# Peptides against a protein of PDB entry 2AKA: the designs that were tried, part 131

Target 1, 299 residues: chain A of PDB entry 2AKA
Amino acid sequence: MEDLIPLVNRLQDAFSAIGQNADLDLPQIAVVGGQSAGKSSVLENFVGRDFLPRGSGIVTRRPLVLQLVNSTTEYAEFLHCKGKKFTDFEEVRLEIEAETDRVTGTNKGISPVPINLRVYSPHVLNLTLVDLPGMTKVPVGDQPPDIEFQIRDMLMQFVTKENCLILAVSPANSDLANSDALKIAKEVDPQGQRTIGVITKLDLMDEGTDARDVLENKLLPLRRGYIGVVNRSQKDIDGKKDITAALAAERKFFLSHPSYRHLADRMGTPYLQKVLNQQLTNHIRDTLPGLRNKLQSQL

## One batch from the design tools (peptide; made by RFdiffusion4, then SolubleMPNN)

Design b2_p21_2_s1 (from b2_p21_2, 8 letters changed)
Fold by OpenDDE base, seed 4:
Structure b2_p21_2_s1 (fold): chain B 299 residues (1-299), chain A 21 residues (1-21)
Amino acid sequence: as target 1 above (299 residues)
Amino acid sequence: SELEQAIQEVEALIQELEAQQ
């Protein structure tokens, strides 16, 4: 069976090139979560590189279509810079920032126009994710006072689509009942059919507390379940702790934690990546019959 | 066009999947 994800990537690129990406209900995974929920860290952990913009407030200001492609080589390509291969992932970060600023200006506004980034790596599974701006209620800098609603409207353009899976990223060290990611997912997917829960910051929970019931799908059940991850701390990032060492530490965390040891083989970033690859592949297969009619109507 | 090619590839894939069902 041909790799379905690369096929959909070609469709996505073609539709992005003609400016019709917003009207297509392509099978995809939208990444949603509050600011500082750990979305960018999850994505960087998949690649094994630091390449996403960092900062306080709204860091992702345009949808980032991140196409991960398993390859023997490691490089990145942007759809807006055809033929340029990026081997330095700091240059990838700078290009995302520059391309974001080119469209949004200096006011740190948002734009619904995606950035399309393809990353070839031996360390990734085939996986396409749409990283979306972090939900916030507080404008920062020169952001418009209605930025919360602008972000929400942008997210809704993706997550309301029937063929959109939702990767809901929530920090464990915050009240999960108040998770912005789970709230928006529940609004558009009330039966929990399209939502995959990711629980970050499990290592930052108060002593004597755990997210076991959430991870066991007992508290807020999702059909597709929950996966816990441990991202690099800010100290680890500032200390330039490599992602490989962070992934080893994550594995150690789950294996050594009394509440999570029994779940350890179904937790962590590598398992999440595998699950997302499988979920997306299956979802593409299930939705493909319906895509034919939609594609033919655009010809 | 890249779009037409992508559509044709998807159509071919759908036909293959339908033939397997």
Scores: peptide ipSAE 0.069, ipTM 0.709, DockQ to the pose 0.090
Fold by OpenDDE base, seed 1:
Structure b2_p21_2_s1 (fold): chain B 299 residues (1-299), chain A 21 residues (1-21)
Amino acid sequence: as target 1 above (299 residues)
Amino acid sequence: SELEQAIQEVEALIQELEAQQ
């Protein structure tokens, strides 16, 4: 079972090299959410490293195909820079920024052309995610006035595909009925068959409020359910707080919270990673026969 | 091509999975 995700990674790399990424409905997980929903923090918590661009406004400006591979060694590789091994994850962040700026220019525009990043680590399960630009309503800096629509059009290229699973990231300290992630997911997956809910910022909810009904799948039911996570605070990120210590604090949060204690074994970043690995593996197995037929018809 | 090789690997893996069922 563990070999299915690496197989799809080889297909993704081959299709990226020939520029045909848009025409193939590969089994994948697209990550969607509003700006500051906590998407980048969830992905960094899987790796246990700070390696994604940070800042105000739209940080992710190209799709990032993040291929996590369980390995005895820790390093990263880019498809656009074959043969270069990165062991410093600050250099990984700088390469993402440089490669983004090379294609989008200095105006903070967006491009639908993916960046392909593979991370080898002993701390990860085999998992491939496509991190997409955060949804926004307000242009920042020199961004075009129609940037909201450009982002939506880019997201729709991924999330409308039948074989695309949707990781919908929503903050708990905002009205879930107004979640950009759940709105776009419901538009393209009205029956909730392809959507996995992630609820961030559970530690930032007002005193006397909780997201129990959401996490129990009672408020806005998804077939694949919801998983709550607690990310590092912005202060913890700026202070370079160790991710291992943050994962221990997340576990303690769920175990000690009266509303979440009974769910604690089905919450947190390690459980989310396990669920996504299993969901992606099963989804690949189910879609492979149809994918074979489609690929053979294109030869 | 890299694409043809990837398609052949997919075909081989599907055949292996079908043989295990």
Scores: peptide ipSAE 0.054, ipTM 0.704, DockQ to the pose 0.090
Fold by OpenDDE base, seed 2:
Structure b2_p21_2_s1 (fold): chain B 299 residues (1-299), chain A 21 residues (1-21)
Amino acid sequence: as target 1 above (299 residues)
Amino acid sequence: SELEQAIQEVEALIQELEAQQ
């Protein structure tokens, strides 16, 4: 069963090479969230490395197909530069920035053309995620005035697919009823069958407030539920705080918080990775028979 | 092709899963 995700990764790579990715309903997880929702920090916490572009506004400007593969070795590979093994994750970040700029130019525009990144690590579970541009309402710099709609249209290409699971990332320190991630998920998955909720910034909530009712799946119920996480602060990121130390602090946060202690074994980044691996594996198994029939019709 | 090989591997895996059910 552990081999299903790597098998789908080989299909994804093959389809990317022939330019047919847009027409394939491959079993995958699309990551959606507003700008600054903590999406990039969640993905970096899975890898245990700083490797994503950072900055104000739209950080992800192309879809990033992130293929995590459990391995005894730690390195990254890009589909666009086959045979180059990256062991320095700062070079991985620079390559994402350079490859993004090569296609979009310097004007902070977006492109629907994916970047395919595979990360081998002993610290990851087998997991494939599609990181999508953060939803925004306000153009920044030289961005086109319709950037909000361009991002939305790009997201819709992924999240409307029947075999796409949706990882909806929402910050707890904002009104969850206004979450861009939960709104788009509700639009394309009105019964909440394909959506997994992630609640970030639980440590940044106002004193005397909590997200307990959301995390207990009582406020906005999803069939797949909600998982709370605590990411590094911007100060911790700038100070190069170790991700392993941040994961220990996250565990301590849930165990020590009066509102979350009873949920602590079903919260945090390690639990989220496990849940996503299991859900994706099961989803692949359920969708493979239908995928076979579609693939045979294209031969 | 790499695609044909990947499809064949998927088919083999589906058959294995169906045999285990």
Scores: peptide ipSAE 0.062, ipTM 0.706, DockQ to the pose 0.089
Fold by OpenDDE base, seed 3:
Structure b2_p21_2_s1 (fold): chain B 299 residues (1-299), chain A 21 residues (1-21)
Amino acid sequence: as target 1 above (299 residues)
Amino acid sequence: SELEQAIQEVEALIQELEAQQ
């Protein structure tokens, strides 16, 4: 079972190399959410490292195919610079920024061409995610006035695919009925078959409010349910708070919160990672026969 | 090609999974 995700990674790499990524319905998880929804923090919490671009506005400007591989060693590799091993995750961040700027230019434009990043770590489960640009309505800097639609069109290229699972990231401190992630997921997956809900910022909810009904799958039911997480604050990130300490604080949050204590074993970043690994593995198993037949028909 | 190799690997893995079921 552990070999399915690495195999799909090799397929993704091969398809990326031949420029056919857009036409292949590979089993994958696309990560969607509004700007500042906490997507990057969720991904960094899986790796246990700070490695994603940070800033205001649109930070992710190209799809990032993040391939997590359980390994005895810790390093990263990019498909666009084969043979270079990155052990400093700050250099990984800089390479993502440089490779993004190389294709999009300095105007903070977007490109649908993925960046493929593989991270080997003893602290990860095998998991592949496609981080997508955050949905926005407001262009920043020299971005085109239609940037909202360009982002939407880019997201639709991924989330409309039948073999694409959708990780819909929504902040709890905002009206969930207005979640950009859940709106786009409902548009392309109206029956909620492909969507996994992630609720961030549970620690930032107003006093006397909670997301219990959401996390219990009672408010906006998804077949695959919801998982709550507590990310590091921006202050904690800027202060380089250790991710291990943040994960311990997240566990403590769920265990100590009256509304979430009974759900605590089905919440938090480690549980999310496990669920995504299992769901992706099962999804690959279910879709591979159809993919094989499609690929054989193209040979 | 890298694609053909990847397809063959997928086929081999599917066969392995089918043999385990």
Scores: peptide ipSAE 0.069, ipTM 0.705, DockQ to the pose 0.090

Design b2_p21_2_s2 (from b2_p21_2, 9 letters changed)
Fold by OpenDDE base, seed 4:
Structure b2_p21_2_s2 (fold): chain B 299 residues (1-299), chain A 21 residues (1-21)
Amino acid sequence: as target 1 above (299 residues)
Amino acid sequence: SSLQEAIKQVESLIKELEAQQ
């Protein structure tokens, strides 16, 4: 069977080029989370490179269609920069920032117009994610006071689609009942059929506390379950800790932790990547029969 | 067009999937 993910990527690119993406219920995974939930760090950990904008507040201001493609070579390509291969991932970061600012201006506004980024790497599985702006209640800079609602409306354009899976990223060191990601997921997926839970910051939980019940799918059950991850700390990022070293530390964390040791083989970024690849592949397979008619109706 | 090619590929896959059901 042909790689279904690359095929859908070609469709996604073609539809993006004609401005039809918003109306297409393509099989995809939307990544949702509150600000500082660790969403961008999870995505960077998949690539093994620092390439996403960083900062306080709303960092992702446009949807980022991140197409990961397993390859023997490592480079990135933007749909808006045809023929340019990026081998420096800092330049990738700068291009995301520049392209975001080109559309949104300097006011840190948001735009629903996606950025399409393809990353070829030997370190990735075939996986397409739509990184969405982090949910926030607090405007920053020159953002309009209704920025929360603008973000919400943007997210709803993706997560309400039946063929959209939801990667809900929540920090463990915060009340999960108040997770913005889980709230929006519950609103649009009340039965938990389309939602995959990611629990970040497990290493930042208070001593004597753990997220075992959540990770075992006992507290807030999702059909697709939960996966815990440990991202680089801000100190690790500032110290330029290599992502490969961080992934090793993540593995060590789960293996050494009394509450998580028994789950360790079903935790961490590499396992998450495998699960997402499989989930997306299966989801594409399940949705393809209906896609033909939808595609024909859009032409 | 790249779109037409992509659609054709998807249609082919759909037919393959339908034949397997």
Scores: peptide ipSAE 0.104, ipTM 0.740, DockQ to the pose 0.090
Fold by OpenDDE base, seed 1:
Structure b2_p21_2_s2 (fold): chain B 299 residues (1-299), chain A 21 residues (1-21)
Amino acid sequence: as target 1 above (299 residues)
Amino acid sequence: SSLQEAIKQVESLIKELEAQQ
């Protein structure tokens, strides 16, 4: 079972090299969320490193195929610069920014052309995610006035595929009925078969309120359920607070909260990573026979 | 075509995985 995710990674690399990523319905997890929903923080918490672009507005402007590989060593590699090993994750962030700007220009436009990043680490499970641009309604700076529709069209290229699982990232301190992530997921997956809910910012909810009914899958039921996480605050990120210490604080939050204590063993970033690894592995196993048949019909 | 070569490589990888199961 542990070899299925590395197999699909080799498939993704082969198709990326020929520019035809759009034509194959590969088993994958697309990450969707509104701007500032905590999507980038969830991905960095898996790696235990700061390596994603930061800033105001649309930060992710190209799809990022993030391939996590369990290894005894820690380093990153890009498909566009083969043979270069990155051991400094600040250099990984700078390479993502540079490669994004090379294709999109300086106007903060978007491109559907993926960046392929592989991260080897002893702290990760084998997991591949496609990080997509954050949904927004308001153009920032020199962005085109139709940027909302351009982002939506880009997301739809991924989430409409039958073999695409959807990691819908929603903040708890906002009305869940207004979640951009859950809206787009409901549009393309009306029965909630392909969607995994992630609830961020549980620590930022108003006093006397909680997301218990959401996390218990009672409010907006998904077949694959919801997992709550607590990300680092912006102050903690700016102060370069250690992610390991933040994960310990997340565990303490769920264990000490009266509304979440009974769910604590099924919450938090480590549990989310385990669930995603298992769900992706099972999804690959279920879809591989159909993928083989489709590939053979094209030859 | 480059696509046919990529598809053949993919089919080879799938067969290798099926042989290990």
Scores: peptide ipSAE 0.123, ipTM 0.753, DockQ to the pose 0.066
Fold by OpenDDE base, seed 3:
Structure b2_p21_2_s2 (fold): chain B 299 residues (1-299), chain A 21 residues (1-21)
Amino acid sequence: as target 1 above (299 residues)
Amino acid sequence: SSLQEAIKQVESLIKELEAQQ
């Protein structure tokens, strides 16, 4: 069952070569959320490395197809740099930035053309995610005034697809009814069939408040439920706080919090990774017959 | 066409995936 995802990686690489010329809905998980919702931190916590671009404003400007592969070795590979193995994850970050700038230019524009990154690690489960640009209303630098709509249109190319699961990342320290991630998910998945909720910043909630009702799936019900996570603070990231120590702190947070203790075994980054692996594997199994039939009809 | 070749490649990968289930 674990071996299905690495083969889907090859499928994704082949689809990237086809481009938009084929009406093909790959089984995938698209990661959506507002700017600074914690998407990049969740992905880095899966890998256990700092490797994603950081900064103010729109950081992810192209879709990043992140292919995690369980392996005895730790390295990364880009589809656009075949044969180059990256063992320094800072070089991975720099390559993402360089390849983004190569296509978008220096104006911090966006492009719908994916970057395909494969990470081999002993610390990951097999998992593929598509990180998408953060929703924003504020142009930065030389971005066009309609950048909000350009991002939305880009996201819609992924999340409208029937075979796309949606990882909706929302911060707990903001009004969840106003979550950009949950809004876009509800627009394209009104029955909540394809959406998995991730609640970040649980450690940054005001004193005397909690997200218990959300995490118990009582406030804004999703069929696939919600998983809470505690990411490193920006200060911890800038200070290069060890991700292993951060994951231990996350576990301690859930176990020690009166409102979350009873949920602790169904919370945190390791549990999220496991759930996503299982959900993606099952989703691939369910969608493959239909995808094959669709492909055969186009021959 | 290049598209048909790519579709065949994708179909082959799907068959491989199904065989591993």
Scores: peptide ipSAE 0.174, ipTM 0.774, DockQ to the pose 0.065
Fold by OpenDDE base, seed 2:
Structure b2_p21_2_s2 (fold): chain B 299 residues (1-299), chain A 21 residues (1-21)
Amino acid sequence: as target 1 above (299 residues)
Amino acid sequence: SSLQEAIKQVESLIKELEAQQ
């Protein structure tokens, strides 16, 4: 059985080349979360490389269609730079920054025009994610005063689609009732049918507090549940701590924590990647018949 | 149109997948 995810990748590439003029609801996973919620760190942990822009404020300023492809070789390719293979992931970061600045200018503005990045790696499962700008309420620098609404409108273009799954990334060291990710997910998916919860920063919770009830799906139930992860600290990122070592530390965290030990086999970045691959594959299978009918009606 | 060609390619790919299921 050919992997369904690589097929949808070819569809995405074809539609990106046409300028998205077709109202096509492709099966995909949109990644949503507040600024500094840990979205970029989750995505980098899937790849095992530092390749996303870093900084204060809005890091992702264009949608990033991240196509992960299991392969015997490790390299990246951009749709806008066809035929160029990137083997240095620092060059991948620089290309994302340059291509972002080319469209948005220097004023840290946003654009709805996606960047399409494909990463081949032996360390990934087949998975396609759309990384979206982090939700913010406070403009930084030369950002327009309505930046909150611009980001929200951009997110709504993805998360309102019926075939869009929502990866809602929330930090555990903040009030979950105030999670921007879960708020937007609840607005467009009130029954929690399309939403997968990711809880980051579990290692940064106050002493004597835990997210057990959330991770057990008891506090804010989602049909697809919650998965806890532990990302590298900012100090670890700045110190270029190896992602493999960070994944081992994450596993140790869950196994050693009294509140999470019983959940440890259903937590962490490797488990999240597996769940997302399976859920996306099943979702593609379920939505393909409807997509075919819609395409045939447009001919 | 380039759109019609892309749609046809997509339909062909979906048919190939359905035949493998």
Scores: peptide ipSAE 0.122, ipTM 0.759, DockQ to the pose 0.065

Design b2_p21_2_s3 (from b2_p21_2, 8 letters changed)
Fold by OpenDDE base, seed 5:
Structure b2_p21_2_s3 (fold): chain B 299 residues (1-299), chain A 21 residues (1-21)
Amino acid sequence: as target 1 above (299 residues)
Amino acid sequence: SSLQEAIKQVEELIKELEAQQ
């Protein structure tokens, strides 16, 4: 019997090849959050490699369908360049940038056309995520003045789907009541059934403050709960700090913090990856009975 | 892959889903 996540990945690739990917209600996880919320860092921590575009403002400008596949070998493949294996993840970053610019131009515009990236690694669990453009209210460079609404409309194409889980990424050093991720999640999932909260930047909170009540699911309850993570700082990224060392530092952070020590076994990137794999697998299983009929109606 | 090949692949995957239910 084939694993459920790889099976759905093959469906996703097949529909992408016929231009039907945007209309599919496949079981998947859409990653949403404001610019600089830490979305890209969470995804790179899953892979253990630097491979996503970096910079100020809108970094992700097309949906990135990231298919993580547990394998004995480490390499990446793009759907748009089949048969090319990337073993240098810097080349993966450059390909994402080049393929983005090919469609959007140099004006930092956005496109709803996804990039499909599959990463094989011994360091990943089977997991499919859709990285979406960061929500912003401020146009940068040559971006159109309505870029906020264009991003929102793009996100809505994913997060309104019944079979879409929402990974809502919010920074702890900002007002969580005003979190763009939690706002959009609450709009399309008012009962909090499809939303998983991720709280980043816990290490950047003001002295004497903590996110304990949020992480304990007491402030803004989600059925699927919240998971705190500590990403590399921009200085650590620029300094090429190893992700494995950063994950060890994250574990130490939770274990040593008075407010989080009791939660430490349910926090951090490795726990998040396990939870997402389990939740996606269960979600696929629950949706499979209806998925066949839905897919047939789209042929 | 051609559009026709992609459609065929989708149909095969639907059958595989049915077999795993």
Scores: peptide ipSAE 0.066, ipTM 0.714, DockQ to the pose 0.062
Fold by OpenDDE base, seed 4:
Structure b2_p21_2_s3 (fold): chain B 299 residues (1-299), chain A 21 residues (1-21)
Amino acid sequence: as target 1 above (299 residues)
Amino acid sequence: SSLQEAIKQVEELIKELEAQQ
């Protein structure tokens, strides 16, 4: 069977170019989570590069359609600047920031207009993710007081779609019952059919505590289960710890941890990437029969 | 157009899937 993810990417690009992306129920994975839940770090760990905007508060302010494409070469391309190949991922970060600010202005506002970024890399599996603004209740800077609702409404445009899978990113060092990601997922997917749980910050849990029951899918069961990851700490980021070294440390963490050792082969960023590739591929296959009629209705 | 090509490819894939069911 032809690689389905690149095919859907071509559709996604074509529809984005005509401004109809919001009305299409394309098979996709939306990434949701509270501020500082670790979403951007998970995505950067897939690429093995620092390329996403960083900061306090709402960093992602537009949907980022991140198309990962396995390739022998490493470069990025934006849909809004066709023909420009980015080999410096700092320039990728700057372009995301510039393109965000071009649309939203300086007030740290949000826009529902996606940025389409394709990353070719030997380090990635074919995978498309839509990174969404982090859920927050606290406006920052010149953000409007209703920014929480604006973000929520934006997220709902994606996560309510039947063909949208939800990557719910939750930190382990916070009360999981209060996870914004799992709350929104439960609202739109009450049976847990479309939700994949990601548990970050497992290394930051209090001594003598663990997320074993969550990771074993016993506490808040999702059909698609949970995957634990260990992202770079802020100290690691500030220290310019390479992502490859961080992935090795993540593997070591799971293998050495008494509560997680038995799960270690089903944990970590590389396993997450593999699972997401498989889940998206299968989901595309399952949704393709209905896609023709939807496409014809949009033309 | 790239869209027409993509649609054609999707339609072909759908036909293949339907034939396998």
Scores: peptide ipSAE 0.032, ipTM 0.674, DockQ to the pose 0.089
Fold by OpenDDE base, seed 2:
Structure b2_p21_2_s3 (fold): chain B 299 residues (1-299), chain A 21 residues (1-21)
Amino acid sequence: as target 1 above (299 residues)
Amino acid sequence: SSLQEAIKQVEELIKELEAQQ
């Protein structure tokens, strides 16, 4: 069963080579959330490496198809530069930035053309995610005034697909009723069948407040539920705090917090990774018969 | 066409996936 995700990755690579002419609804997980919601930190915590662009405003400006593959070796490969193995994850970050700028220019514009990145690691479960640009209302720098709508239109190309699962990333230190991630998920998945909630920044909530009712699936119920995570602080990232140490601190946070201790075994980044692997594997199994029928109709 | 060949490759990969279920 663990081999289904790598096989779907081969399908995804083949479809990327055919271009946009195949309206193929592949089983995948799209990652959605507002700017600074903590999406990049969640993805880096899965890999255990700093490899994503950092900065203020829109960090992800093209869809990033992130294919995680469990392996005895650790390296990355891009579809646009086949045969080059990256072992330095700072070079991976620089390649994402360079390839983004090559297509979008220097004006911080966006493009719907995906970057395909495969990461082999002993520290990952097999998992494919599509990281999407963060939702924003305010243009930054030379961004076009309609950037909010351009981002929304790009997200809709992924999240409207029937075989797309939605990883909705929301910060706990903001009004969850106003979460951009949960709003877009509710628009395209009104019954909450395809949406997985991730709650970040639980360590940054005001004293005497908690997200217990959300994490217990009582406030805004999703069929697939919610998982809380604690990411590194910006100071920890700037100080190059080790991700392994951050994952240990996350576990300690949930175990020591009065409101979350009873949930601690169903919280944190390692649990999220396991849940996503299982849900994607099951979703692939359920959707493959329909995908075959659609493909045969195009022959 | 190159497209038809790519579609056939995808179909073979789907058959391989189904055989592993």
Scores: peptide ipSAE 0.062, ipTM 0.699, DockQ to the pose 0.065
Fold by OpenDDE base, seed 1:
Structure b2_p21_2_s3 (fold): chain B 299 residues (1-299), chain A 21 residues (1-21)
Amino acid sequence: as target 1 above (299 residues)
Amino acid sequence: SSLQEAIKQVEELIKELEAQQ
């Protein structure tokens, strides 16, 4: 039985090639969150490599369609440079930056045109995510004064679609009631049917505070629940700390924390990957019959 | 049109999937 996720990847590639990505409601997971919420770190922890652009302000400036494929070999491929295999993930980062700058120019503007990246790895489950620009309130440097609205309009093109699941990434060391990710998710999914909550920075909470009520789905209930993760610190990233060692530290954090120990088997990056793979697979199965009917009506 | 060709490819892929289910 061919996996459903690779099938949808072939559909995404076909539609990307014709420039009509916005018109088809393909089953997908859009990743949303404020700047510095930890979105890029979550995605890099899935791959086990540093490959996403880093910096201050808006890092992701185009949608990144990240297609993870379980394979015996490790390499990356871009849809815009077919046939080139990348084995150095620093070159993958540089290609994302170069392809972003080619379309947006030097003013650090944004573009709604996706970058399509496929990563083959023995360390991943089959999973496709759309990484979206981080929500911001303040333009930085040469960014357009209306950059907040441009980002919002771009996000709305994805998250308003009925077949779009929303991975809402929120930091635990900030007021969750003011989470940009949960706010936009609630606007387009008021019943919490399409939203999966990710809580980052649990290790950076003030002493004597915890996110237990959030992770137990008691404070802001989502049908698909919340998953806590612990990403590498900026110091760990700058020091090139091994992601495998970081995943072991994450497991130890949940097991040793009095408020989270009872949840530890339903927390962390490996569990998040498994949940997202299963959620996407089920979502594709449920939506494919409707997609076929819609496509046939457009012919 | 390029769109009709892409839609046809998608329909073929969906039929292949349904045959494997």
Scores: peptide ipSAE 0.051, ipTM 0.701, DockQ to the pose 0.065

